Peptides against a protein of PDB entry 2C5K. Designs and how they scored, part 10

Target 1, 91 residues: chain A of PDB entry 2C5K
Amino acid sequence: EDPFQQVVKDTKEQLNRINNYITRHNTAGDDDQEEEIQDILKDVEETIVDLDRSIIVMKRDENEDVSGREAQVKNIKQQLDALKLRFDRRI

## One batch from the design tools (peptide; aimed at target 1 F4 V7 Q14 T47)

Design b2_p14_2_s2 (made by RFdiffusion4, then SolubleMPNN; from b2_p14_2, 5 letters changed)
Fold by OpenDDE base, seed 4:
Structure b2_p14_2_s2 (fold): chain B 91 residues (1-91), chain A 14 residues (1-14)
Amino acid sequence: as target 1 above (91 residues)
Amino acid sequence: ETYIPKPLKKTFVP
């Protein structure tokens, strides 16, 4: 499998796992899990930067269409933003 | 050149 697609898939799965956890745990109460979620969200932010870097290089040097990959990263950013909103609004 | 994105550092396991 394409390493880019693998990272995209893993990132979306991570966000889905967190979203499912937040759904089951609508209130913050386990500090260890809340800290873990925050760490994962920061990891996802760094991964998005890394994915964008790969697109920049591909766009500049590899003469391939990047529109599909740009759309995938945009989708992940939207998923992350929505999840952050849910995470931060929990009491 | 080619830039290969790195895998996630962590896996969430509640």
Scores: peptide ipSAE 0.364, ipTM 0.866, DockQ to the pose 0.851
OpenDDE base, seeds 1, 2, 3, 5: peptide ipSAE 0.364, 0.360, 0.362, 0.362; ipTM 0.867, 0.865, 0.866, 0.866

Design b2_p14_2_s3 (made by RFdiffusion4, then SolubleMPNN; from b2_p14_2, 6 letters changed)
Fold by OpenDDE base, seed 1:
Structure b2_p14_2_s3 (fold): chain B 91 residues (1-91), chain A 14 residues (1-14)
Amino acid sequence: as target 1 above (91 residues)
Amino acid sequence: EIYIPKPLKKTFKP
């Protein structure tokens, strides 16, 4: 299996898990969970940078069409931004 | 040259 696709899949699933938790917990109250969510969101941000790096190398050195992978990363960025907004706006 | 992206370090399991 393509490791790029595996990372994309795991990242989206991770964001979905957090989104589901936020949906059920619209009020911040468990500091341990809030800190864990923040740590994971930072991990996702680093993963996005890593995915972009892999695309840059592929585009430069492998001479392959990367438009599909770029679209996937763009989608993850949008999902992350939307989730951050929901996370921060909770009472 | 290829660059293999790294797996996620953490998993959210509430």
Scores: peptide ipSAE 0.355, ipTM 0.862, DockQ to the pose 0.844
OpenDDE base, seeds 2, 3, 4, 5: peptide ipSAE 0.351, 0.350, 0.353, 0.353; ipTM 0.861, 0.860, 0.863, 0.860

Design b2_p14_2_s4 (made by RFdiffusion4, then SolubleMPNN; from b2_p14_2, 6 letters changed)
Fold by OpenDDE base, seed 5:
Order: sequence, then structure tokens, then C-alpha cells
Structure b2_p14_2_s4 (fold): chain B 91 residues (1-91), chain A 14 residues (1-14)
Amino acid sequence: as target 1 above (91 residues)
Amino acid sequence: ETYVPKPLKKKFVP
């Protein structure tokens, strides 16, 4: 499989796992799971930057159509932003 | 050149 698609898939799965956890645990706690979620959200942010870099290089050096990949990254960004809002405002 | 994105460092396992 294309490494780009694998990273996209893994990232979306991570966000879905966190979202499901928040749904089951609607009250925030100061435990290891909450800290892990924060760490993973940062990891996802870094991964999005990395995905964007790969698109930039592909567009510049390979001159390939990147519109589909750009749409995938946009979708992940929206998913991350929605999840961060939900996570941060959880009491 | 090509740039391959890095895999996520962690997997969430609640």
C-alpha cells in the first residue's frame, strides 16, 4: 500500500478511537488515558504537517495530481479540530 | 525527490 494512504488511514483510526473513548467517558479525568489522548493529538498534528510536506514535494517534483490527497488531509484536519474542541471543553 | 510521511508514533489503546 501507498505509505501516504497508510498514514491517513492510521490517523483517522486514531481520531475515531479517541472520539469513541470520549463518548464513553464524557467526564474528563486526570489519568493516564487523558494524558495519552493529549500526546496522540499532538502526534496527529505533527503527522498532518508531514502529510502536507509529502503533498508539496509530490506537486513540485513529481507534478502529480494531488487534489485527492489534499482533500484527504483537509478531512483529517476537520476531524482533528472537531475532536480537539470536544476534548478541550469536556468537564 | 520524494517525501514519505512518517507513521504515527503511538496507538491509542484504552
Scores: peptide ipSAE 0.347, ipTM 0.864, DockQ to the pose 0.876
OpenDDE base, seeds 1, 2, 3, 4: peptide ipSAE 0.343, 0.344, 0.343, 0.347; ipTM 0.863, 0.863, 0.864, 0.864

Design b2_p14_3 (made by RFdiffusion4)
Pose (drawn by RFdiffusion4):
Structure b2_p14_3 (pose): chain A 89 residues (1-28, 31-91), chain P 14 residues (1-14)
Amino acid sequence: EDPFQQVVKDTKEQLNRINNYITRHNTADDQEEEIQDILKDVEETIVDLDRSIIVMKRDENEDVSGREAQVKNIKQQLDALKLRFDRRI
Amino acid sequence: PPPPVPRSPKKFEE
């Protein structure tokens, strides 16, 4: 919807796509470099979401708690995924 | 000032 919500949706979808891939290929791979690149791009995308919240918080007419919760959720999804990726054997 | 527009992540191609 707004640019923030679109990126949140794209990020969750992107993480979910890699997660589904790892379930099917849980051995240590054609997509190894690609996954590392995408996960790094996701880390930097979360920094952009955080900065966006910082600026919006300066506006007293904005409550950023919903956006903060969304970013926290994405960070959790990323952390759970990174460990699954790291632990393919 | 308006909040910066965040970027969308790259796409995974299986």

Design b2_p14_3_s1 (made by RFdiffusion4, then SolubleMPNN; from b2_p14_3, 4 letters changed)
Fold by OpenDDE base, seed 2:
Structure b2_p14_3_s1 (fold): chain B 91 residues (1-91), chain A 14 residues (1-14)
Amino acid sequence: as target 1 above (91 residues)
Amino acid sequence: APPPVPRKPKKFVP
C-alpha cells in the first residue's frame, strides 16, 4: 500500500474511533479524553493539508489521475466536519 | 521529485 493510501486509512480510522467514543459519551466531560480528541482533530486538519499538497504535486509533476485521491480527501473533510459538529454540540 | 509523504495523525486510544 502506498503512503498516501495508508494515511487516508489511518485518518479514517482515527475519525471512526473518535466518533465511536462520542457515541458512548454524548455528554461533554472535563477528562483527558476531551483534550485528546481536540488534539487529534487538529492533527487530522494538518493531515488533510498534507494530503492536498501531495495531490497538488502529483497533479502538477506526475501526470497521474488524481481524481480518486481527491474524492478520498473530500470524504475525509466531510467526515471531519461532521465529527466536529457532534463533538462541539454535546451538552 | 516524488510527492511529499503526508503525516499520520495521532492515534486515539480511549
Scores: peptide ipSAE 0.316, ipTM 0.840, DockQ to the pose 0.791
OpenDDE base, seeds 1, 3, 4, 5: peptide ipSAE 0.306, 0.316, 0.312, 0.314; ipTM 0.836, 0.839, 0.839, 0.840

Design b2_p14_3_s2 (made by RFdiffusion4, then SolubleMPNN; from b2_p14_3, 5 letters changed)
Fold by OpenDDE base, seed 2:
Structure b2_p14_3_s2 (fold): chain B 91 residues (1-91), chain A 14 residues (1-14)
Amino acid sequence: as target 1 above (91 residues)
Amino acid sequence: MAPPVPRKPKKFIP
């Protein structure tokens, strides 16, 4: 597996871990875990920027078909946005 | 040139 696909996989697994935690913890109760989730959501945003930069370089310099990679990054962005919305709605 | 390697996100361990 190439480094790009590994990061895509790890990012999706990370978002799933947080989503599963929020499902089990529907109220904000552990301030340390809430801060850790916020930090990781921010880290995922930076990972998405890195993924998009990789796609731009592949499309420009390597002339590779990036359509599959663009679809993967779009899916991660949608998962992140949905997760942020669930996180922010907790009381 | 090889594309930049994306950084892996921090692992959540509750």
Scores: peptide ipSAE 0.310, ipTM 0.845, DockQ to the pose 0.803
OpenDDE base, seeds 1, 3, 4, 5: peptide ipSAE 0.310, 0.306, 0.307, 0.308; ipTM 0.845, 0.844, 0.844, 0.845

Design b2_p14_3_s3 (made by RFdiffusion4, then SolubleMPNN; from b2_p14_3, 4 letters changed)
Fold by OpenDDE base, seed 2:
Structure b2_p14_3_s3 (fold): chain B 91 residues (1-91), chain A 14 residues (1-14)
Amino acid sequence: as target 1 above (91 residues)
Amino acid sequence: GPPPVPRLPKKFVP
């Protein structure tokens, strides 16, 4: 599998895992898990930066159609933003 | 050269 696609897949899986956890835990009662979620969300943000950089290099140096990859990263960003909103709104 | 490979994110294990 394409390493880019593997990262996309794993990133979405992490976000889904966190989303499922938040669904089961609508209150921020476990400080250890809350901190872990925050750490992973920051890690995902860094992963998205790396994905974008990869696309920039592909557009510049490889002369390949990257529209599909750009759409994937955009989708991940939207998923991340929605998840961050759910995470922050819990009491 | 080929683009850099992004790092896999940390896995969440609740």
Scores: peptide ipSAE 0.355, ipTM 0.846, DockQ to the pose 0.788
OpenDDE base, seeds 1, 3, 4, 5: peptide ipSAE 0.204, 0.199, 0.351, 0.203; ipTM 0.786, 0.785, 0.845, 0.786

Design b2_p14_3_s4 (made by RFdiffusion4, then SolubleMPNN; from b2_p14_3, 6 letters changed)
Fold by OpenDDE base, seed 5:
Structure b2_p14_3_s4 (fold): chain B 91 residues (1-91), chain A 14 residues (1-14)
Amino acid sequence: as target 1 above (91 residues)
Amino acid sequence: SAPPVPRRPKRFIP
């Protein structure tokens, strides 16, 4: 796998790990873990920015078909948004 | 020019 695909994979795995944690911990109470999750969600947002930058360069400078990669990033954004919703709705 | 390499997110360890 190229670095782009590896980052996509790692990002989805991270979101899954957090999602699994939220499933087991539906009540916010451990401030350390809540902060860690929030930090990682921010890291994912920054990772998405990096992925988008990579796509922009590929589209602009390399004239490559980026539709597949754009779809992957869109999927990650949707997964992130869904996870944020679950995270924020916890009591 | 090759596209920039994206940063991997920090690993979550609960």
Scores: peptide ipSAE 0.347, ipTM 0.854, DockQ to the pose 0.785
OpenDDE base, seeds 1, 2, 3, 4: peptide ipSAE 0.343, 0.346, 0.341, 0.343; ipTM 0.852, 0.852, 0.852, 0.851

Design b2_p14_4 (made by RFdiffusion4)
Pose (drawn by RFdiffusion4):
Structure b2_p14_4 (pose): chain A 89 residues (1-28, 31-91), chain P 14 residues (1-14)
Amino acid sequence: EDPFQQVVKDTKEQLNRINNYITRHNTADDQEEEIQDILKDVEETIVDLDRSIIVMKRDENEDVSGREAQVKNIKQQLDALKLRFDRRI
Amino acid sequence: PLPPLRSPKTFEEK
């Protein structure tokens, strides 16, 4: 919807796509470099979401708690995924 | 002003 919500949706979808891939290829791979690149781009995308929240919080007419919760959720999804990726044997 | 936002690169399973 707004640019923030679109990126949140794209990020969750991107992480979910890699997660589904790892389930099907849980051995240690054609998409190894690719996954590392995408996960790094997701780390930097979360920094952009955080910065966006920092600026919006300066506006007293904005409550950013919903956006903060969304970013926290994405960070959790990324953390759970990074461990699954790291632990393919 | 709000900073720019980016979507992540798209993963496509091979």

Design b2_p14_4_s1 (made by RFdiffusion4, then SolubleMPNN; from b2_p14_4, 5 letters changed)
Fold by OpenDDE base, seed 4:
Structure b2_p14_4_s1 (fold): chain B 91 residues (1-91), chain A 14 residues (1-14)
Amino acid sequence: as target 1 above (91 residues)
Amino acid sequence: SLPPLHKPKKFIEK
């Protein structure tokens, strides 16, 4: 498995774990888990930047079709945005 | 070569 796909997979797994946690914990807590979630969401934003940069390099230097990878990153961005909305709206 | 890819830290529910 190539590194890009591994990072995509790992990122989606973390977002899914957080989403499951939020489902079970529908109210915001004042504990280390809430802080960890916020940290990981920021980490995912940085991961997306890296994935986008990788796509730019592939388009420019590697002469590869990146349409599928662009769709994957778009999907992760949508998943992140939806999760942020759920996370921030908890009381 | 491809740039390094940052992996988000793993969420471990306590």
Scores: peptide ipSAE 0.399, ipTM 0.868, DockQ to the pose 0.844
OpenDDE base, seeds 1, 2, 3, 5: peptide ipSAE 0.391, 0.398, 0.395, 0.396; ipTM 0.866, 0.869, 0.867, 0.868

Design b2_p14_4_s2 (made by RFdiffusion4, then SolubleMPNN; from b2_p14_4, 5 letters changed)
Fold by OpenDDE base, seed 2:
Parts: structure tokens; C-alpha cells; sequence
Structure b2_p14_4_s2 (fold): chain B 91 residues (1-91), chain A 14 residues (1-14)
């Protein structure tokens, strides 16, 4: 498994863990956990930037078909946006 | 080779 796919897998795993936590904790709870979630969501944004840059490089320098990778990044962006919405809606 | 990729921190529920 290449580094790109490993990062995609790890990123989705973290988003799923947070989503499961929010599902079980509909009200903002422990401050340490809430801060950790915010930090990870910010990290995911940076990860997405790096993944997009990698796709640009693969298109330009390696002339590689990146359609599948673009779809993976799009899926992560959608998952992140949905999770942010759930996180912010909690009272 | 791919440029360095930022990996998010691992969430650990307490």
C-alpha cells in the first residue's frame, strides 16, 4: 500500500472514530475530548491540502491517471464537512 | 515520489 492510500485510510479512520463519539455524546462533554476533536478536524484539513497537492504532482510529473484518487479526496472532504456540521450543532 | 503528507492525530476516546 502506497503512502497516499495509507493516509486516506488513516484519515477516514479518525473521522469515523469522531463521528461515533459524537453519536454517543450528543451534548458537548469533557473539554479534553472536545479540544482533541477540534484539533483533529483541523489536522484533517491540512491532510486534504497535502493529498490534493500529491494529485497535482502525479498528474504533472508522472502523467498518472488520478481519477480514483480524486474521488477518494472528494469523499474525505464530504465526510469532514458532514462531521463539522454535526459537531457544531451539539448543545 | 510523493511529497510529504500530513497525517491527522489519532483520536483516542477517554
Amino acid sequence: as target 1 above (91 residues)
Amino acid sequence: SLPPLHKPKKFVEK
Scores: peptide ipSAE 0.396, ipTM 0.866, DockQ to the pose 0.776
OpenDDE base, seeds 1, 3, 4, 5: peptide ipSAE 0.388, 0.395, 0.393, 0.394; ipTM 0.864, 0.865, 0.865, 0.865

Design b2_p14_4_s3 (made by RFdiffusion4, then SolubleMPNN; from b2_p14_4, 5 letters changed)
Fold by OpenDDE base, seed 4:
Structure b2_p14_4_s3 (fold): chain B 91 residues (1-91), chain A 14 residues (1-14)
Amino acid sequence: as target 1 above (91 residues)
Amino acid sequence: SLPKLRKPKKFIEK
C-alpha cells in the first residue's frame, strides 16, 4: 500500500468528518469539539506540507510522474480552504 | 529516500 495515498485518503476523511460536524453545528461555541476541530485543521495543514515535501523529494530523487499526486494535494487544499471558510464564518 | 508520512489526527465526534 502506498503511504502517500493512505495519507491522502485519511486526510480527506478527516475533513469530511469535520464538515459533517459543522453542518450539524452551524453555531460556534465554547465546546471541546470546536477546539479539537481547530487542532485537526492545523494538523491537516501540516499534513499537506508533508505531502508537498514528499512530492518535492519524488521529483528530485525519483524518476516518476508526480502530476497525479500534485493534483491530489491541490484537491485537499481546496477542500481544506472550503472547510476553513465554513468553520470561520460560523457565529 | 522518501520521507516517512504521518497519518493525520482523526476527528471523532463525541
Scores: peptide ipSAE 0.383, ipTM 0.862, DockQ to the pose 0.830
OpenDDE base, seeds 1, 2, 3, 5: peptide ipSAE 0.380, 0.375, 0.373, 0.378; ipTM 0.861, 0.860, 0.859, 0.861

Design b2_p14_4_s4 (made by RFdiffusion4, then SolubleMPNN; from b2_p14_4, 4 letters changed)
Fold by OpenDDE base, seed 3:
Structure b2_p14_4_s4 (fold): chain B 91 residues (1-91), chain A 14 residues (1-14)
Amino acid sequence: as target 1 above (91 residues)
Amino acid sequence: SLPPLRKPKKFVEK
């Protein structure tokens, strides 16, 4: 088990689920689902902070090659930013 | 030691 990879996977899956929802709901709603999406997006931001901290600690204390993990976090950040843009552009 | 990792809330479409 690799907790880092599990969190990465779960985070990407959440973003994909929300992206699919937004695709099917191009008009912004005023229901619990919209609020839940906002909460999850905020959770993802905090998750990314935790992932970055893990990378910093591993790089500092273990001297391991963290390039792969950094690339994964970068990918999640890009996915999050794209999703936020789609979410906010809905009328 | 590595800091604890949190998992994001799971989206459940209603």
Scores: peptide ipSAE 0.343, ipTM 0.852, DockQ to the pose 0.859
OpenDDE base, seeds 1, 2, 4, 5: peptide ipSAE 0.337, 0.340, 0.344, 0.337; ipTM 0.849, 0.853, 0.852, 0.851; seed 4 fails the geometry check

Design b2_p14_5 (made by RFdiffusion4)
Pose (drawn by RFdiffusion4):
Structure b2_p14_5 (pose): chain A 89 residues (1-28, 31-91), chain P 14 residues (1-14)
Amino acid sequence: EDPFQQVVKDTKEQLNRINNYITRHNTADDQEEEIQDILKDVEETIVDLDRSIIVMKRDENEDVSGREAQVKNIKQQLDALKLRFDRRI
Amino acid sequence: PVPPVPRSPKKFEE
C-alpha cells in the first residue's frame, strides 16, 4: 500500500520463497550464491525499513509501534531462515 | 519529516 508496507510484504514473500526452496533442497547447490546475495539484500532492506521508522518517529502525529513490530517479525523470519540455510548438510 | 522510501529486496528464482 504505502511504500513501507509494500517493501514489508515483498521482504516476507522473498524470505518465504527461499524458505520453501530450502525445504525442497535441504542438502548442501545451484542457488547457493543467489540465496546469499538475496539474503544480504534483505539485510540492507531491513536497515532501510528501520531508517524509515526513525524518521517517522520524529513526527509526533505518528505511532510507529505497528511498523516496529513488523520489522521485528521480519528480522525473526530472517534469523530462522539463515540458520536453516547454514545447516544444510 | 518525510520518511525515506525503503527498497524492495531482489527476487529469488528457483

Design b2_p14_5_s1 (made by RFdiffusion4, then SolubleMPNN; from b2_p14_5, 4 letters changed)
Fold by OpenDDE base, seed 2:
Structure b2_p14_5_s1 (fold): chain B 91 residues (1-91), chain A 14 residues (1-14)
Amino acid sequence: as target 1 above (91 residues)
Amino acid sequence: PVPPVPKKPKKFVP
């Protein structure tokens, strides 16, 4: 598996883990876990920036079809945004 | 040139 796909996979996995946690913990309570989630969400944002940069380079310098990769990143962004909404709106 | 390797996010372990 290429590094790009590995990062996509890992990112989706982290978002799913957090989503599962939020499902089990619909109220904010454990400050340490809340802070950890915030840190990981920030890491995911940085990962998305890196993924986009990688796509730009592949599209420009390698002249490869990146449509599939762009769709993957778009999906991750949507998943992140949905997760942020669930995280922030908890009582 | 080789595209940059994206960073992996921190692993969540509740």
Scores: peptide ipSAE 0.297, ipTM 0.828, DockQ to the pose 0.796
OpenDDE base, seeds 1, 3, 4, 5: peptide ipSAE 0.289, 0.290, 0.293, 0.293; ipTM 0.826, 0.825, 0.826, 0.829

Design b2_p14_5_s2 (made by RFdiffusion4, then SolubleMPNN; from b2_p14_5 with S8K E13V E14P)
Fold by OpenDDE base, seed 5:
Structure b2_p14_5_s2 (fold): chain B 91 residues (1-91), chain A 14 residues (1-14)
Amino acid sequence: as target 1 above (91 residues)
Amino acid sequence: PVPPVPRKPKKFVP
């Protein structure tokens, strides 16, 4: 599989895992898990930077149509933002 | 020039 698509898939799976955890744990109480979630959310942000860099290179150097990949990254950003909102709203 | 390979995020295991 294309490494870009694999990373997209893995990123979405991570966000889903965290979302499922937040669903089961609507209160912040386990500092270790909260820190782990925060770390992974930061990792996802860095992954998005990597994905964007890949798109920039494809668009600039290879003149490939990146519209589909840009849409995927946009979707991940939206999923991340929604998850951050749920994470931060927990009491 | 090949695009950089994105890294996988850390896996969450609750």
Scores: peptide ipSAE 0.277, ipTM 0.830, DockQ to the pose 0.785
OpenDDE base, seeds 1, 2, 3, 4: peptide ipSAE 0.272, 0.277, 0.276, 0.272; ipTM 0.828, 0.829, 0.828, 0.827

Design b2_p14_5_s3 (made by RFdiffusion4, then SolubleMPNN; from b2_p14_5, 4 letters changed)
Fold by OpenDDE base, seed 2:
Structure b2_p14_5_s3 (fold): chain B 91 residues (1-91), chain A 14 residues (1-14)
Amino acid sequence: as target 1 above (91 residues)
Amino acid sequence: PVPPVPKKPKKFIP
């Protein structure tokens, strides 16, 4: 597995872990966990920027088919946005 | 040139 795919996999795993936690904890009751979630969501945003940069370089310099990678990043962005909405709506 | 390696997010362990 290439580094790009590993990062995609790891990112989705983190988002899934947070989503599972939010499902079990529908109220914001643990400040330490809430802060950690916020930090990880921020890390994911930065990871997405890095993934996009990698795709730009691959498309420009390697002339490789990046359509699959672009679809993966799009999926991660959608997953992140949905998770942020669930996270922020909790009382 | 080799594309940059994306950073991995912090691991969540509740």
Scores: peptide ipSAE 0.293, ipTM 0.829, DockQ to the pose 0.803
OpenDDE base, seeds 1, 3, 4, 5: peptide ipSAE 0.286, 0.290, 0.289, 0.287; ipTM 0.826, 0.828, 0.827, 0.827

Design b2_p14_5_s4 (made by RFdiffusion4, then SolubleMPNN; from b2_p14_5, 5 letters changed)
Fold by OpenDDE base, seed 3:
Parts: sequence; C-alpha cells; structure tokens
Structure b2_p14_5_s4 (fold): chain B 91 residues (1-91), chain A 14 residues (1-14)
Amino acid sequence: as target 1 above (91 residues)
Amino acid sequence: PIPPVPKKPKKFVP
C-alpha cells in the first residue's frame, strides 16, 4: 500500500475513533481527552493539506490519474467537518 | 519529483 492510501486509511480510522468516543462521551468533561481530540482534529486538518499537496504533485509531475484520490480527500474533509460539529456541540 | 509523503495524524487512544 502506498503512503497516500495508508494516510487516508489512518485518517479515517482516527476520525471514526473520535466519533465513537464522542458517542460514548456526549458531555465534555475529561479535559485531557478533549485536548487530545482537539489536537488530533488539528492534525487531520494538516494531513488533509498534505494529501492535497500530494495530489497536486501527482497531477503535475507524475501525470497520474488522481480522480479517486481527490474523492477520498473530499470524503475525509466531509467526515472531519461532521465530526467537528459533533465535538463542538457537546456541553 | 516524487510526491511528498502526507503526515499521518496522531493516533487517538483514550
């Protein structure tokens, strides 16, 4: 598996883990875990930037078909946005 | 030039 696909997979898994945690912990109360979640969400944002940059290079320099990869990144962005909404709505 | 390797996010371990 190429590094791009591995990162996509890992990113989705992290978002799913956080989503599951939020489901089990619908109230914000553990500051350490809340901070950890926030840090990971920031990491995911950075990861998305890296993924997009990778796609740009693939299109420009490697002349590869990136349509599938673009769709994957779009899906991750949507998943992140949905998760952020759930995270922020917790009291 | 080889595409940059994307950064993997930190793993969540509650």
Scores: peptide ipSAE 0.280, ipTM 0.821, DockQ to the pose 0.774
OpenDDE base, seeds 1, 2, 4, 5: peptide ipSAE 0.276, 0.278, 0.276, 0.275; ipTM 0.818, 0.820, 0.819, 0.820

Design b2_p14_6 (made by RFdiffusion4)
Pose (drawn by RFdiffusion4):
Structure b2_p14_6 (pose): chain A 89 residues (1-28, 31-91), chain P 14 residues (1-14)
Amino acid sequence: EDPFQQVVKDTKEQLNRINNYITRHNTADDQEEEIQDILKDVEETIVDLDRSIIVMKRDENEDVSGREAQVKNIKQQLDALKLRFDRRI
Amino acid sequence: TRATNREKLREWYE
């Protein structure tokens, strides 16, 4: 919807795609470099979402708690995924 | 598409 919500959706979807891939290929790979690149891009995308919240919080007419919760959720999804990726054996 | 969405987010919050 708004640019923030679209990136949140894209990020969750991007993380979910890699997660589904790891389930199917849980041994340690054609997509190894690609996953690392995408996960790094997701880290930097979350920094952008955080900066966006910092600016919007300056506006007293905005409540950013919903956006903060979304970013927290994405960070959790990323953390759980990174460990699954790291632990492929 | 993703790069465009990220750029729009940056332009919007700046």

Design b2_p14_6_s1 (made by RFdiffusion4, then SolubleMPNN; from b2_p14_6, 9 letters changed)
Fold by OpenDDE base, seed 2:
Structure b2_p14_6_s1 (fold): chain B 91 residues (1-91), chain A 14 residues (1-14)
Amino acid sequence: as target 1 above (91 residues)
Amino acid sequence: KRKERVEALRKAAE
């Protein structure tokens, strides 16, 4: 299996967990999992940086078409941004 | 976990 695709898959599972949490908890700080969810959000941000770096290396060293991978990362970024907005807007 | 992820992505780029 492609390690890049495995990381993408794991990241999307993390985003799904965050989405489900926000749906169940529309009040900030009222659950023991709140801190863990915040940590997952930060981990996803760091993962996106790693994914982007891997694409940069592929463009430079492998002379391979990376358009598909760039689209996958863009989608993850859009999902994260939407979830961060929803998470921060909770009262 | 992050260390493992970074290493996996590095290997994939080699």
Scores: peptide ipSAE 0.179, ipTM 0.783, DockQ to the pose 0.530
OpenDDE base, seeds 1, 3, 4, 5: peptide ipSAE 0.176, 0.177, 0.176, 0.178; ipTM 0.782, 0.788, 0.783, 0.785

Design b2_p14_6_s2 (made by RFdiffusion4, then SolubleMPNN; from b2_p14_6, 10 letters changed)
Fold by OpenDDE base, seed 4:
Structure b2_p14_6_s2 (fold): chain B 91 residues (1-91), chain A 14 residues (1-14)
Amino acid sequence: as target 1 above (91 residues)
Amino acid sequence: DYKKKVEELRKASE
């Protein structure tokens, strides 16, 4: 029911798809889905920006605890960064 | 859907 958590969940599913793709395709440009994966990477990146923005908005209300959400976004960022590195290092 | 995600985040921020 928490929209933020739903977005986080969706993002993690996207990251999982990317991870699975990378593990199956260690050669760049050898699959028709590569462009789609690249698009997903960008979508996740943009989603993270939106997540951060939502947290900023939440912080405007002093009664909102954003620590947990910040940690979740941080985790997603770390996952994305790792996947980006792996994706870009493919030959 | 990106548009849906944005809307969800907007609602979460309110």
Scores: peptide ipSAE 0.110, ipTM 0.726, DockQ to the pose 0.611
OpenDDE base, seeds 1, 2, 3, 5: peptide ipSAE 0.107, 0.109, 0.107, 0.104; ipTM 0.721, 0.722, 0.719, 0.720

Design b2_p14_6_s3 (made by RFdiffusion4, then SolubleMPNN; from b2_p14_6, 8 letters changed)
Fold by OpenDDE base, seed 4:
Structure b2_p14_6_s3 (fold): chain B 91 residues (1-91), chain A 14 residues (1-14)
Amino acid sequence: as target 1 above (91 residues)
Amino acid sequence: SREEKIQKLREASE
């Protein structure tokens, strides 16, 4: 088992949930789930930190290619940033 | 579980 890939997968599922919520709720504070979504956003942020740390450790081993994992994390960061912007811009 | 997998990730990053 590769915990990195599993965490990436789980994180992307969280991002999908956030995206679905934003598309259904374009008004801030209009339902009971908003706090949960905010918590998920923060959880994703923390998870990204863990993913980055794991890549740093892998880079210490010259025999490990981390380019693919770096690209995955970059993609997740981009998705998160876009979702955060959309979430924060809700009126 | 997700938490277990994240923990494994953290252990690998120590």
Scores: peptide ipSAE 0.172, ipTM 0.781, DockQ to the pose 0.841
OpenDDE base, seeds 1, 2, 3, 5: peptide ipSAE 0.168, 0.156, 0.169, 0.160; ipTM 0.778, 0.769, 0.780, 0.770

Design b2_p14_6_s4 (made by RFdiffusion4, then SolubleMPNN; from b2_p14_6, 9 letters changed)
Fold by OpenDDE base, seed 5:
Structure b2_p14_6_s4 (fold): chain B 91 residues (1-91), chain A 14 residues (1-14)
Amino acid sequence: as target 1 above (91 residues)
Amino acid sequence: SRKEKIEALRKASE
């Protein structure tokens, strides 16, 4: 498996972890893991930047079809946005 | 590992 797909897989696993945490902790700051989850959210944001950069390189240097990869990143961004909204709405 | 995967992607994107 190429690095792009490996990172996508890892990112989706991190999103799943965040989702599970939110389900178990609907009150902000009530657990020692809170800061770690916040860090993971930021890590995912940074990883998305790396994923986008890899797509830019493919389009620029390799001239390969990137539509499939763009769709994958779009999906990850949508998942992240939804989780961020849920996370921030916790009281 | 996660670190290795991200590093591999970064190198490929340079």
Scores: peptide ipSAE 0.257, ipTM 0.834, DockQ to the pose 0.874
OpenDDE base, seeds 1, 2, 3, 4: peptide ipSAE 0.237, 0.248, 0.250, 0.245; ipTM 0.823, 0.829, 0.831, 0.828

